# Peptides against a protein of PDB entry 5VJI: the designs that were tried, part 39

Target 1, 62 residues: chain A of PDB entry 5VJI
Amino acid sequence: NTLVVLHKSGLLEITLKTKELIRQNQATQAELDQLKEQTQMFIEATKSRAPQAWAKLQASLT

## One batch from the design tools (peptide; made by RFdiffusion4, then SolubleMPNN)

Design b2_p18_6_s4 (from b2_p18_6, 11 letters changed)
Fold by OpenDDE base, seed 1:
Structure b2_p18_6_s4 (fold): chain B 62 residues (1-62), chain A 18 residues (1-18)
Amino acid sequence: as target 1 above (62 residues)
Amino acid sequence: MAEYEKLMKQLEELEKQL
């Protein structure tokens, strides 16, 4: 069957590794987006000097 | 991103057949 052919050709291993890499890439991208948002909150907090902006940043870090 | 999501679903279906 197809799975036997994929296994013997080595393509099954590559397919499963590709799936894992896609999953890891998505997770890393989400972390990167969160870091970008936190960086923006930090920049806004330094500009405004408002306690509320610092509280918002702190809440995002916990 | 939609293409990757489609691919992931196809790969998940393949894993169910293992």
Scores: peptide ipSAE 0.054, ipTM 0.701, DockQ to the pose 0.028
Fold by OpenDDE base, seed 4:
Formats: C-alpha cells, structure tokens, sequence
Structure b2_p18_6_s4 (fold): chain B 62 residues (1-62), chain A 18 residues (1-18)
C-alpha cells in the first residue's frame, strides 16, 4: 500500500505540509494582487478629482 | 503556475485516500 509506505517514511507529512504551503502562498499572492490594485486605484483617485474614483477605492476596501 | 495547479490536484486526490 503506497499510503502506508508514505506514512512510514515521513513523506506523507512532508506532502501534506507542502500542500498547505502552496495554499498559503496562493492566499498571500491574492492579497498582494489586491493590494496592488488598491494602490493603483488610490493613485488614480489622487490624479483625478473625480468622486467616482474615490468611491471605487472605498468599495474595494470594504 | 500550471505546475502548481497540477500538483495541487494530485495532492487533493491523495488526501481523498486518507
């Protein structure tokens, strides 16, 4: 049984930890992408005196 | 990115066997 061999060798634990690290990396990347987008919206809101640009930024922060 | 997605699917299938 492959699963038994993986468990006894400790590779199962490493495999499951690797999965968790990948998940965390994906979550962190999503947060970074969101922050980059919010930063861009902030820059655009400061350049344009348009109230709609600030409303768009505010909506992204909630 | 595609390699990570493939690996994640493989790991998910492995977890179903637990």
Amino acid sequence: as target 1 above (62 residues)
Amino acid sequence: MAEYEKLMKQLEELEKQL
Scores: peptide ipSAE 0.054, ipTM 0.700, DockQ to the pose 0.030
Fold by OpenDDE base, seed 2:
Structure b2_p18_6_s4 (fold): chain B 62 residues (1-62), chain A 18 residues (1-18)
Amino acid sequence: as target 1 above (62 residues)
Amino acid sequence: MAEYEKLMKQLEELEKQL
């Protein structure tokens, strides 16, 4: 069957590793997007000097 | 995103056969 062929050829291991790498990439991308948003909020807080902007940033970090 | 989800489901089904 297909599974046996994939296992014997080594393609199963590569496929499973690829799946894991995709998962890790997505997790890392989500963290990166969050960091980018937090960085933008920090920049806006420094520019506005408004307490509300700092409160928004603080809320995002908790 | 839909293509990724489909691929992941296929791989999960393959893993169940191990």
Scores: peptide ipSAE 0.056, ipTM 0.698, DockQ to the pose 0.026
Fold by OpenDDE base, seed 3:
Structure b2_p18_6_s4 (fold): chain B 62 residues (1-62), chain A 18 residues (1-18)
Amino acid sequence: as target 1 above (62 residues)
Amino acid sequence: MAEYEKLMKQLEELEKQL
């Protein structure tokens, strides 16, 4: 049984940990992408001084 | 991205056997 071999070799633990690390990496990447977008909206708000730009930023933060 | 998604599905299927 492949599962038994993986467990006894310690590879099952590594496999499951790898899966978790991939999941965490994906979540962190999504947070980074959101932060990058929010940063861009902040830059645009500071440049334009338009209330609409600040409203857009505010909406992204909620 | 697609390769990792495929790997994740394979790992999920493996976990169902636990």
Scores: peptide ipSAE 0.057, ipTM 0.704, DockQ to the pose 0.028

Design b2_p18_7_s2 (from b2_p18_7, 11 letters changed)
Fold by OpenDDE base, seed 3:
Structure b2_p18_7_s2 (fold): chain B 62 residues (1-62), chain A 18 residues (1-18)
Amino acid sequence: as target 1 above (62 residues)
Amino acid sequence: SLEAEKQQLQEQLQAALA
């Protein structure tokens, strides 16, 4: 069957590993994007010195 | 058997994609 062929050829392992790497990459990218946003909020908080900006940052860190 | 192997591989695939 197809899956047996894929398994024996090594393609299944590669495919599964690739999909796992994609998933991990997506997760890491999401974390990175969140960090970027938090960094931006931090920068804005330091610039404005507005308490609400710090509150916004604090809320994002929860 | 081939069918058993197929089933096992399908389960592994599904688990890996979950």
Scores: peptide ipSAE 0.053, ipTM 0.699, DockQ to the pose 0.015
Fold by OpenDDE base, seed 5:
Structure b2_p18_7_s2 (fold): chain B 62 residues (1-62), chain A 18 residues (1-18)
Amino acid sequence: as target 1 above (62 residues)
Amino acid sequence: SLEAEKQQLQEQLQAALA
């Protein structure tokens, strides 16, 4: 029974943990991408000083 | 039994991968 062997050896746990880590990594990457976008909008707002740019940034933070 | 354990592990794996 291969599955039992994997379980007893601990490899199944490692596999499942790896899947969870991948999921967490994907979630963290999404948050990072969002932060990068918000940072860029902030930079653009400071450069232009245009109300529209600040409004765009504000909308992204809600 | 070993077969029952196999089935239990398969169910756990399926739940984790869903």
Scores: peptide ipSAE 0.050, ipTM 0.695, DockQ to the pose 0.014
Fold by OpenDDE base, seed 1:
Structure b2_p18_7_s2 (fold): chain B 62 residues (1-62), chain A 18 residues (1-18)
Amino acid sequence: as target 1 above (62 residues)
Amino acid sequence: SLEAEKQQLQEQLQAALA
């Protein structure tokens, strides 16, 4: 059958591995975006010296 | 067997789509 042919050719393995790499890339991108947001909150807290900005940063780290 | 291999591949595909 077609599925067995895909497996024997190695194409199924490549396809499934590609899907997994895309998933991992998406997860890494989400972590990167979170770090960027936290960095921006830190910059704003240092600039304003407002307690509210520090509280917002603290809340994001919990 | 071919049937067992087919089922195994189908399970792998379904797990990858979950």
Scores: peptide ipSAE 0.049, ipTM 0.691, DockQ to the pose 0.015
Fold by OpenDDE base, seed 4:
Structure b2_p18_7_s2 (fold): chain B 62 residues (1-62), chain A 18 residues (1-18)
Amino acid sequence: as target 1 above (62 residues)
Amino acid sequence: SLEAEKQQLQEQLQAALA
């Protein structure tokens, strides 16, 4: 069957490793996006000098 | 049975790739 063929050929291992790498990439991308958002909030806080902007940034750092 | 085992392996493949 397909699973046996994939396993014996080595393609199953490669496929599963690829899947894991994709998952890790997605996780890293999410962290990067979060950092970008936090950076933007920091920039806005420094520009406005408004307490609400700093509060927004602080809320994101939880 | 052999067919049942085949089906089980196919389901495991589906689960692994999900």
Scores: peptide ipSAE 0.042, ipTM 0.675, DockQ to the pose 0.013

Design b2_p18_8_s1 (from b2_p18_8, 10 letters changed)
Fold by OpenDDE base, seed 3:
Structure b2_p18_8_s1 (fold): chain B 62 residues (1-62), chain A 18 residues (1-18)
Amino acid sequence: as target 1 above (62 residues)
Amino acid sequence: DKLKQELEQLLQQIEEQL
């Protein structure tokens, strides 16, 4: 049985931990991508000084 | 991203055999 072999070798624990680390990495990457987008909107708002760019940034933060 | 996809595929193959 593959499950028994994986468990006895310790590879099952490593496999499950790796799956969890991948999930956590995906969540952290999504947060980083959101922060990058918000940072870009902030840079654009500071450059244009246009009320529309600040409104777009504010909408992204809510 | 490529390494992540390869690992996810390997994990899925393992899960199908469990």
Scores: peptide ipSAE 0.027, ipTM 0.583, DockQ to the pose 0.023
Fold by OpenDDE base, seed 5:
Structure b2_p18_8_s1 (fold): chain B 62 residues (1-62), chain A 18 residues (1-18)
Amino acid sequence: as target 1 above (62 residues)
Amino acid sequence: DKLKQELEQLLQQIEEQL
């Protein structure tokens, strides 16, 4: 079957490693996107000086 | 992003045949 062929050719190991690297890349991208959002909330809080903007930022950091 | 998406699609096709 396909699984046996992939295993014997070494392609299964490469496929599984590639899948894991994709997962890690997605996790790192999500952390980066969160940091970008937090940075934007910080910028808005500094501009407005509104307590609500600081409260929103504080809630995002927990 | 396009190359990543193409690779993910190929991996999905392989997983469906396993």
Scores: peptide ipSAE 0.026, ipTM 0.578, DockQ to the pose 0.024
Fold by OpenDDE base, seed 1:
Structure b2_p18_8_s1 (fold): chain B 62 residues (1-62), chain A 18 residues (1-18)
Amino acid sequence: as target 1 above (62 residues)
Amino acid sequence: DKLKQELEQLLQQIEEQL
């Protein structure tokens, strides 16, 4: 039984913890990607000086 | 990203054997 062997060796705990760390890393990466998108909208708003670009940025931050 | 993908694949293989 693979599960029993993994449990007895302590590798099951490491495997489950690693899975959780991957999940947390994915969540943090999604937050970073959102921040990158917001940063790009800020750059575009600053360049265009157009009210609609600022409105788009504001909507993204809400 | 490559190391993460390799690890995810290894974990998936382990999960399939559980």
Scores: peptide ipSAE 0.026, ipTM 0.581, DockQ to the pose 0.025
Fold by OpenDDE base, seed 4:
Structure b2_p18_8_s1 (fold): chain B 62 residues (1-62), chain A 18 residues (1-18)
Amino acid sequence: as target 1 above (62 residues)
Amino acid sequence: DKLKQELEQLLQQIEEQL
């Protein structure tokens, strides 16, 4: 049984751990992308001083 | 050799699902 060999060799554990690390990396990347977007909205709000730009930033933080 | 090939094929299938 290939699955038994994979388990006994430790490769199954490594594969499952790799899958989890990929998932965590994707989640962290999404958080970074959100922070970058929020930072850009903050920069635009400070430049324009327009109430709409601040409202857009505030909506993104909720 | 056959068992090694089956393992490599399984790993390839898992990598495609990642």
Scores: peptide ipSAE 0.032, ipTM 0.592, DockQ to the pose 0.014

Design b2_p18_8_s2 (from b2_p18_8, 13 letters changed)
Fold by OpenDDE base, seed 3:
Structure b2_p18_8_s2 (fold): chain B 62 residues (1-62), chain A 18 residues (1-18)
Amino acid sequence: as target 1 above (62 residues)
Amino acid sequence: SAKLQELQQLLKEIEEKL
């Protein structure tokens, strides 16, 4: 059957590993996006020097 | 990306056949 063929060819392992890499990549991307957002808030806080901007940044770091 | 979506679709199709 298809499963046996995929297993013996090594493609099953590659397929499963690829799925895992995609998952890990998505998780890393989410962390990166969060960091980008926090970085932007930091930049805005430094530019405006407004207490509200710093409060917003602080809230994001909780 | 489109290529990532294509890969994901292929993986899904493979899973459905397993």
Scores: peptide ipSAE 0.026, ipTM 0.518, DockQ to the pose 0.022; fails the geometry check
Fold by OpenDDE base, seed 5:
Structure b2_p18_8_s2 (fold): chain B 62 residues (1-62), chain A 18 residues (1-18)
Amino acid sequence: as target 1 above (62 residues)
Amino acid sequence: SAKLQELQQLLKEIEEKL
């Protein structure tokens, strides 16, 4: 069947690996976005010097 | 065409197995 042909040709392995790489890329991007947000909160906390801004940052690190 | 639809359905089924 088609699945067997894909496996024997190596295309199945490539396809599965590609899917995994896409997943990992998405996960890494999510972590990066979170870090960007935390960085922004840090910047805002330093600018405002308001306790609530620091509290917001601290809550995000939990 | 029917042939194109059959191919698309086959590809979809393969993708679901992957």
Scores: peptide ipSAE 0.021, ipTM 0.472, DockQ to the pose 0.013
Fold by OpenDDE base, seed 4:
Structure b2_p18_8_s2 (fold): chain B 62 residues (1-62), chain A 18 residues (1-18)
Amino acid sequence: as target 1 above (62 residues)
Amino acid sequence: SAKLQELQQLLKEIEEKL
């Protein structure tokens, strides 16, 4: 069947590896976006020196 | 071609099941 052909041709392995790489890329991007957000909150906290800005940053780290 | 598109769609469906 088609699945057997995909396996023997090596395309199944490529497909599975590609899916895994996409998943890893998405996870890494999510971590990067979180770090960017935390960095922005840090910058805002240093500028305003308001306790609520630091509280917001602290909440984001938990 | 239509047949190429059909094959690509089949492969996509298989990938979604994996």
Scores: peptide ipSAE 0.023, ipTM 0.494, DockQ to the pose 0.015
Fold by OpenDDE base, seed 2:
Structure b2_p18_8_s2 (fold): chain B 62 residues (1-62), chain A 18 residues (1-18)
Amino acid sequence: as target 1 above (62 residues)
Amino acid sequence: SAKLQELQQLLKEIEEKL
């Protein structure tokens, strides 16, 4: 069947590896987005000097 | 057609295994 052909040709391995790399990339992107948000909260906390802004940042780090 | 549906089903099954 087609799956056997994909396996024997090596394309299945490549496809599975590609899928895994995409998954890892998505996970890394999520972490990066979180860091960007935390950085923005830090910047806002430094600008406002308001305790509420620092509390918000602290809550995001827990 | 029946052949098209068969192919689509096969592709779906492959995707489920990936």
Scores: peptide ipSAE 0.023, ipTM 0.527, DockQ to the pose 0.012

Design b2_p18_8_s3 (from b2_p18_8, 11 letters changed)
Fold by OpenDDE base, seed 3:
Structure b2_p18_8_s3 (fold): chain B 62 residues (1-62), chain A 18 residues (1-18)
Amino acid sequence: as target 1 above (62 residues)
Amino acid sequence: SEKLKELQKLLEEIEKKL
């Protein structure tokens, strides 16, 4: 069957590894997006120098 | 990305046959 063919050809291992890499990539991307957002809040805080902007940044770091 | 979605779809089709 398909599973046996995939296994014997080595494609099953590649498929499963690819699936895992996609998951890891998505997790890393989420962390990166969070960091980018925090960086933007930092930039805005430095520009405005308003206490509320710094408070917003601080809240995001919780 | 679009390519990622295509790959995920391909994987899904493979999984249906497993």
Scores: peptide ipSAE 0.052, ipTM 0.647, DockQ to the pose 0.023
Fold by OpenDDE base, seed 5:
Structure b2_p18_8_s3 (fold): chain B 62 residues (1-62), chain A 18 residues (1-18)
Amino acid sequence: as target 1 above (62 residues)
Amino acid sequence: SEKLKELQKLLEEIEKKL
């Protein structure tokens, strides 16, 4: 049984931890990407001074 | 990252056997 072998060898723990680290990395990357997008919207809002640009940014922050 | 994708594929193959 593969599961039993992995468990006894310690590789199951490593495998599960690796999966979790990958998940966390992906989540962090998504947050970073969102922040980058929001930063861009902020920059555009400051440049245009248009209420619409600020409204767009505000909507993204909720 | 291609390296990360390779690791993910390996993990998937292991999971198929579990």
Scores: peptide ipSAE 0.051, ipTM 0.647, DockQ to the pose 0.023
Fold by OpenDDE base, seed 2:
Structure b2_p18_8_s3 (fold): chain B 62 residues (1-62), chain A 18 residues (1-18)
Amino acid sequence: as target 1 above (62 residues)
Amino acid sequence: SEKLKELQKLLEEIEKKL
């Protein structure tokens, strides 16, 4: 079957590693997106100088 | 990206056969 063929050819290991790399990439991307959002809140806080904007940023960092 | 989505779809097709 396909599993046996993939294993014997060495492609199963590559396939599983690829899946893991995709998973790790997605996790890293999520962290990056969160950082981008926090950076935007920081920029907005510096521009508005409103206490509410700083409070919003602080809440996001907890 | 579209390239990553294409790869993911390919992997899903492989998984269906496992």
Scores: peptide ipSAE 0.051, ipTM 0.647, DockQ to the pose 0.024
Fold by OpenDDE base, seed 1:
Structure b2_p18_8_s3 (fold): chain B 62 residues (1-62), chain A 18 residues (1-18)
Amino acid sequence: as target 1 above (62 residues)
Amino acid sequence: SEKLKELQKLLEEIEKKL
């Protein structure tokens, strides 16, 4: 069957490794998106100079 | 990102045949 052929050819290992790399990439992207959001809150806090904006940023960093 | 989606789709098709 397909699974046996993939295993014998070495492509199964590559396929599984690729899936893992995609998972890791998605996790890294999520962390990056979080950092981008925090950066935006920082920019807004610096512009407004409002205590509530800094409080919002601080809450996001917890 | 589009290329990654294409790869994911290809992997999904392979998984359907496993």
Scores: peptide ipSAE 0.051, ipTM 0.647, DockQ to the pose 0.024

Design b2_p18_8_s4 (from b2_p18_8, 12 letters changed)
Fold by OpenDDE base, seed 2:
Structure b2_p18_8_s4 (fold): chain B 62 residues (1-62), chain A 18 residues (1-18)
Amino acid sequence: as target 1 above (62 residues)
Amino acid sequence: SKKLAELEKLLQEIEKKL
């Protein structure tokens, strides 16, 4: 079958590695998005000087 | 071939996770 051909040709391991890299990229992107949100909360906290904004930021870091 | 069938089964299990 096709999967046996993929295995024998070496393409299966490349496919598996590619899948893993995509997964890792997605995880890294999620972390980056979280950091961006936290950065925005920090910026807003510095601008507003409101304790509620700092509390919101602190809660996001826990 | 039993070995080939075993390999195909293993690969099929891998395919399910792809």
Scores: peptide ipSAE 0.046, ipTM 0.645, DockQ to the pose 0.011
Fold by OpenDDE base, seed 1:
Structure b2_p18_8_s4 (fold): chain B 62 residues (1-62), chain A 18 residues (1-18)
Amino acid sequence: as target 1 above (62 residues)
Amino acid sequence: SKKLAELEKLLQEIEKKL
């Protein structure tokens, strides 16, 4: 059957590994995006010097 | 997600040929 053929050819392993790598890439990208947002909040907090901006940043880090 | 969808489509095409 198809599954047996995919396994014997090595394509199944490659497919499963590729799916996992895509998942990991998505997770890493999400973390990177979060860091970018936190960095922007930090920049805004330093510019405004408003306590509310610092509070917002602090909340994002918890 | 787009890459995963493309991979799944490729798998479907392979299945059609088997």
Scores: peptide ipSAE 0.030, ipTM 0.588, DockQ to the pose 0.019
Fold by OpenDDE base, seed 5:
Structure b2_p18_8_s4 (fold): chain B 62 residues (1-62), chain A 18 residues (1-18)
Amino acid sequence: as target 1 above (62 residues)
Amino acid sequence: SKKLAELEKLLQEIEKKL
């Protein structure tokens, strides 16, 4: 059985761990992208000093 | 065998969580 052989050899563990690391990397990248967007909204709010810009930022933090 | 089936089920459940 291929699955048993892969498990006993350790290759399956490596494969599953790799898949998990890829998933975690993608999640971290998504969080980073969100932070970048929020940072941009903050910058725009400080430049415009318009209430609607601050409201937009606040809504994004919910 | 029962043991093989159990192992396959366990590994499948682990994979589903990834």
Scores: peptide ipSAE 0.036, ipTM 0.612, DockQ to the pose 0.013
Fold by OpenDDE base, seed 4:
Structure b2_p18_8_s4 (fold): chain B 62 residues (1-62), chain A 18 residues (1-18)
Amino acid sequence: as target 1 above (62 residues)
Amino acid sequence: SKKLAELEKLLQEIEKKL
């Protein structure tokens, strides 16, 4: 049937792998964006030296 | 996100024909 043809041709494997790679890329991008945000909060905390800025950073790390 | 959505749509269309 169609599924067998897709499997034997390699198309199914390529399609599934592509889907997984896109998902992993999205997850990695989200982690990178979070790190950028945390870095900005760290910079702001060091500049202002306000306890609320450090509290905000600490909350973001959990 | 757009590419993922397109791929998922394609997979759904393939599944309909299985």
Scores: peptide ipSAE 0.028, ipTM 0.581, DockQ to the pose 0.019

## One batch from the design tools (peptide; made by RFdiffusion4, then SolubleMPNN)

Design b2_p19_1_s1 (from b2_p19_1, 9 letters changed)
Fold by OpenDDE base, seed 1:
Structure b2_p19_1_s1 (fold): chain B 62 residues (1-62), chain A 19 residues (1-19)
Amino acid sequence: as target 1 above (62 residues)
Amino acid sequence: LQQELDELQQQIQQALASL
């Protein structure tokens, strides 16, 4: 049984840990992408000085 | 995270060498 061999060799644990690390990396990347978007909205708000751009930024932070 | 991945890769190699 392949599953029994993977379990006894420790490769199953390593595979599961790898999946968890990939999941954590994806979550961190999503947070980073959100921060990049918020930073861009901040830059646009500072350049335009338009109340609408500040309102858009504020809506993204809520 | 990269360090954790490198450690994991080393563990894979050790596990394969023990088979």
Scores: peptide ipSAE 0.050, ipTM 0.650, DockQ to the pose 0.017
Fold by OpenDDE base, seed 2:
Structure b2_p19_1_s1 (fold): chain B 62 residues (1-62), chain A 19 residues (1-19)
Amino acid sequence: as target 1 above (62 residues)
Amino acid sequence: LQQELDELQQQIQQALASL
């Protein structure tokens, strides 16, 4: 049984842990990209001083 | 046993490719 061999060798644990780390990295990257976008909207709101830019930022935070 | 090792190698390669 290949699954038993994979488990006994420790490679299953390594593979599953690697998959989980990649998943966590992807989730963290998505959060980081969202924060970058929100930061850009904040910069634009401060530069334009337009109420519409602040409204756009506020909508992104909801 | 050799067949099981070959299958294991393929499974590892597939698992790595699916990451």
Scores: peptide ipSAE 0.042, ipTM 0.639, DockQ to the pose 0.014
Fold by OpenDDE base, seed 4:
Structure b2_p19_1_s1 (fold): chain B 62 residues (1-62), chain A 19 residues (1-19)
Amino acid sequence: as target 1 above (62 residues)
Amino acid sequence: LQQELDELQQQIQQALASL
């Protein structure tokens, strides 16, 4: 049984840990991308001084 | 995160050496 061999060798634990690290990396990357987008919206709001640009930023923070 | 990756790499090498 392949699953038994993977468990006994410790490779199952490594596989599960790898999957969790990938998941955490994806979550952190999504937070980073959101912050980058919010930063860009803030820059655009300061440049344009347009109420709609501030409204767009505010909507992203809710 | 980098520390966790380094620990994982070490565990992979140890597991491979035990096969």
Scores: peptide ipSAE 0.048, ipTM 0.644, DockQ to the pose 0.018
Fold by OpenDDE base, seed 3:
Structure b2_p19_1_s1 (fold): chain B 62 residues (1-62), chain A 19 residues (1-19)
Amino acid sequence: as target 1 above (62 residues)
Amino acid sequence: LQQELDELQQQIQQALASL
């Protein structure tokens, strides 16, 4: 059957691996975006030196 | 054989669409 052909050709493995890599990339991108946001809040806190900016950063780390 | 190839193509397309 077609599934057996896909398996024997290695295309099924490649497809499943590609799907997993996309998923991992999406997860890593979300973590990166969060870190970028936290970094921006840190930069703003250092520039303003305002307690509210540090409070905002602290809230983001919770 | 052509029917089997058409089914294979459809399954590949479905797999690609699920990425």
Scores: peptide ipSAE 0.039, ipTM 0.638, DockQ to the pose 0.013

Design b2_p19_2_s1 (from b2_p19_2, 13 letters changed)
Fold by OpenDDE base, seed 4:
Structure b2_p19_2_s1 (fold): chain B 62 residues (1-62), chain A 19 residues (1-19)
Amino acid sequence: as target 1 above (62 residues)
Amino acid sequence: LEELLKQLQALAQALLAQA
């Protein structure tokens, strides 16, 4: 069947590795986006000097 | 890339062989 052919040709391994790399890339991107958001909250906290902004930042770090 | 192309070729040949 097709699955056996894919396995023996090495394309199954490539497909699975590609899927894993995509997953890892998505996870890393999510962490990066979170860091960007936290950085923005930090900047806003320093500008506003409002306790609410610092509380929001603290909550995001948990 | 060259190895990928070789593997793709192997798949094609295997598919043709089972036909």
Scores: peptide ipSAE 0.050, ipTM 0.648, DockQ to the pose 0.009
Fold by OpenDDE base, seed 1:
Structure b2_p19_2_s1 (fold): chain B 62 residues (1-62), chain A 19 residues (1-19)
Amino acid sequence: as target 1 above (62 residues)
Amino acid sequence: LEELLKQLQALAQALLAQA
């Protein structure tokens, strides 16, 4: 069947590996986005010097 | 790239062999 052919040809492996790489990329991107947000909160905290801003940053890091 | 091409070729041959 088609699945057996795909497996023997190596295309199944490529497909599965690609899917895994996409997953990993998405996870890494999410972490990066989180870091960007935390960085923005840090910038805001330094600008405002308001305790609330620092509290917000602290909450994001825990 | 070479390996990918070989895999594609293998697939093609396998499909033809089924016919």
Scores: peptide ipSAE 0.051, ipTM 0.660, DockQ to the pose 0.009
Fold by OpenDDE base, seed 2:
Structure b2_p19_2_s1 (fold): chain B 62 residues (1-62), chain A 19 residues (1-19)
Amino acid sequence: as target 1 above (62 residues)
Amino acid sequence: LEELLKQLQALAQALLAQA
C-alpha cells in the first residue's frame, strides 16, 4: 500500500518531519502574535496612563 | 499530514502514469 511505499522510499520520514516543522512554525507564529498584542497593550498603557490600561496589560501577562 | 500524504500519493500515481 501507499504507506509501505512511502516508508521504504524515505518519503514518510520527510513527510513526518515536514508536519513537525509546520507545527513548530505555527507555534512560533502564535507566540509572535501574542508578543505583538502585548506590545500594543504596553503602548496603549504608556499613552493613556490610565490604570485600567495597565491592569489590562497585567492580566495578559498572567 | 493527511493532505501531504494525499499529495505524495498523487505524485506517485503521476510517475507511474508517465512510465
Scores: peptide ipSAE 0.040, ipTM 0.591, DockQ to the pose 0.010
Fold by OpenDDE base, seed 3:
Structure b2_p19_2_s1 (fold): chain B 62 residues (1-62), chain A 19 residues (1-19)
Amino acid sequence: as target 1 above (62 residues)
Amino acid sequence: LEELLKQLQALAQALLAQA
Protein backbone atom coordinates (compact mmCIF):
# COMPACT_ATOMS: atom_id res chain seq x y z
CA ASN B 1 0.00 0.00 0.00
CA THR B 2 1.47 3.28 -1.19
CA LEU B 3 -0.09 5.34 1.56
CA VAL B 4 1.35 3.09 4.23
CA VAL B 5 4.77 3.31 2.63
CA LEU B 6 4.56 7.08 2.42
CA HIS B 7 3.51 7.30 6.03
CA LYS B 8 6.19 5.01 7.37
CA SER B 9 8.92 6.64 5.32
CA GLY B 10 7.99 10.08 6.57
CA LEU B 11 7.32 11.39 3.09
CA LEU B 12 3.67 11.88 3.93
CA GLU B 13 4.63 14.18 6.78
CA ILE B 14 7.00 16.09 4.52
CA THR B 15 4.32 16.36 1.87
CA LEU B 16 1.72 17.64 4.28
CA LYS B 17 4.18 20.07 5.84
CA THR B 18 5.15 21.32 2.40
CA LYS B 19 1.54 21.87 1.49
CA GLU B 20 1.02 23.80 4.69
CA LEU B 21 4.09 25.94 4.07
CA ILE B 22 2.89 26.69 0.57
CA ARG B 23 -0.47 27.70 1.98
CA GLN B 24 1.14 29.95 4.56
CA ASN B 25 3.37 31.47 1.95
CA GLN B 26 0.40 32.24 -0.24
CA ALA B 27 -1.48 33.76 2.66
CA THR B 28 1.49 35.90 3.64
CA GLN B 29 1.94 37.03 0.07
CA ALA B 30 -1.71 38.00 -0.12
CA GLU B 31 -1.41 40.03 3.06
CA LEU B 32 1.69 41.69 1.72
CA ASP B 33 -0.04 42.57 -1.51
CA GLN B 34 -2.96 43.98 0.42
CA LEU B 35 -0.62 46.09 2.51
CA LYS B 36 1.05 47.39 -0.62
CA GLU B 37 -2.30 48.33 -2.05
CA GLN B 38 -3.36 50.04 1.13
CA THR B 39 -0.08 51.91 1.21
CA GLN B 40 -0.65 53.11 -2.31
CA MET B 41 -4.16 54.23 -1.45
CA PHE B 42 -2.76 56.12 1.50
CA ILE B 43 -0.24 57.86 -0.70
CA GLU B 44 -2.90 58.75 -3.22
CA ALA B 45 -5.20 60.01 -0.51
CA THR B 46 -2.52 62.32 0.84
CA LYS B 47 -1.75 63.66 -2.61
CA SER B 48 -5.25 64.09 -3.96
CA ARG B 49 -6.76 65.35 -0.73
CA ALA B 50 -10.07 64.20 -2.13
CA PRO B 51 -12.63 62.81 0.29
CA GLN B 52 -13.31 59.96 -2.07
CA ALA B 53 -9.71 58.83 -1.87
CA TRP B 54 -9.83 58.81 1.90
CA ALA B 55 -13.11 56.96 1.83
CA LYS B 56 -11.58 54.36 -0.43
CA LEU B 57 -8.68 53.94 1.95
CA GLN B 58 -10.96 53.69 4.94
CA ALA B 59 -13.04 51.06 3.22
CA SER B 60 -9.93 49.01 2.54
CA LEU B 61 -8.92 49.12 6.18
CA THR B 62 -12.31 48.01 7.40
CA LEU A 1 18.55 17.32 5.05
CA GLU A 2 20.17 14.20 6.36
CA GLU A 3 16.92 13.00 7.83
CA LEU A 4 15.12 13.76 4.61
CA LEU A 5 17.63 11.71 2.69
CA LYS A 6 17.19 8.86 5.12
CA GLN A 7 13.45 9.02 4.69
CA LEU A 8 13.75 9.02 0.93
CA GLN A 9 16.06 6.06 1.15
CA ALA A 10 13.62 4.25 3.38
CA LEU A 11 10.85 4.95 0.91
CA ALA A 12 12.93 3.63 -1.94
CA GLN A 13 13.74 0.48 -0.04
CA ALA A 14 10.13 -0.07 0.86
CA LEU A 15 9.04 0.38 -2.73
CA LEU A 16 11.64 -2.09 -3.89
CA ALA A 17 10.53 -4.56 -1.27
CA GLN A 18 6.97 -4.36 -2.51
CA ALA A 19 7.93 -4.92 -6.11
Scores: peptide ipSAE 0.052, ipTM 0.655, DockQ to the pose 0.009

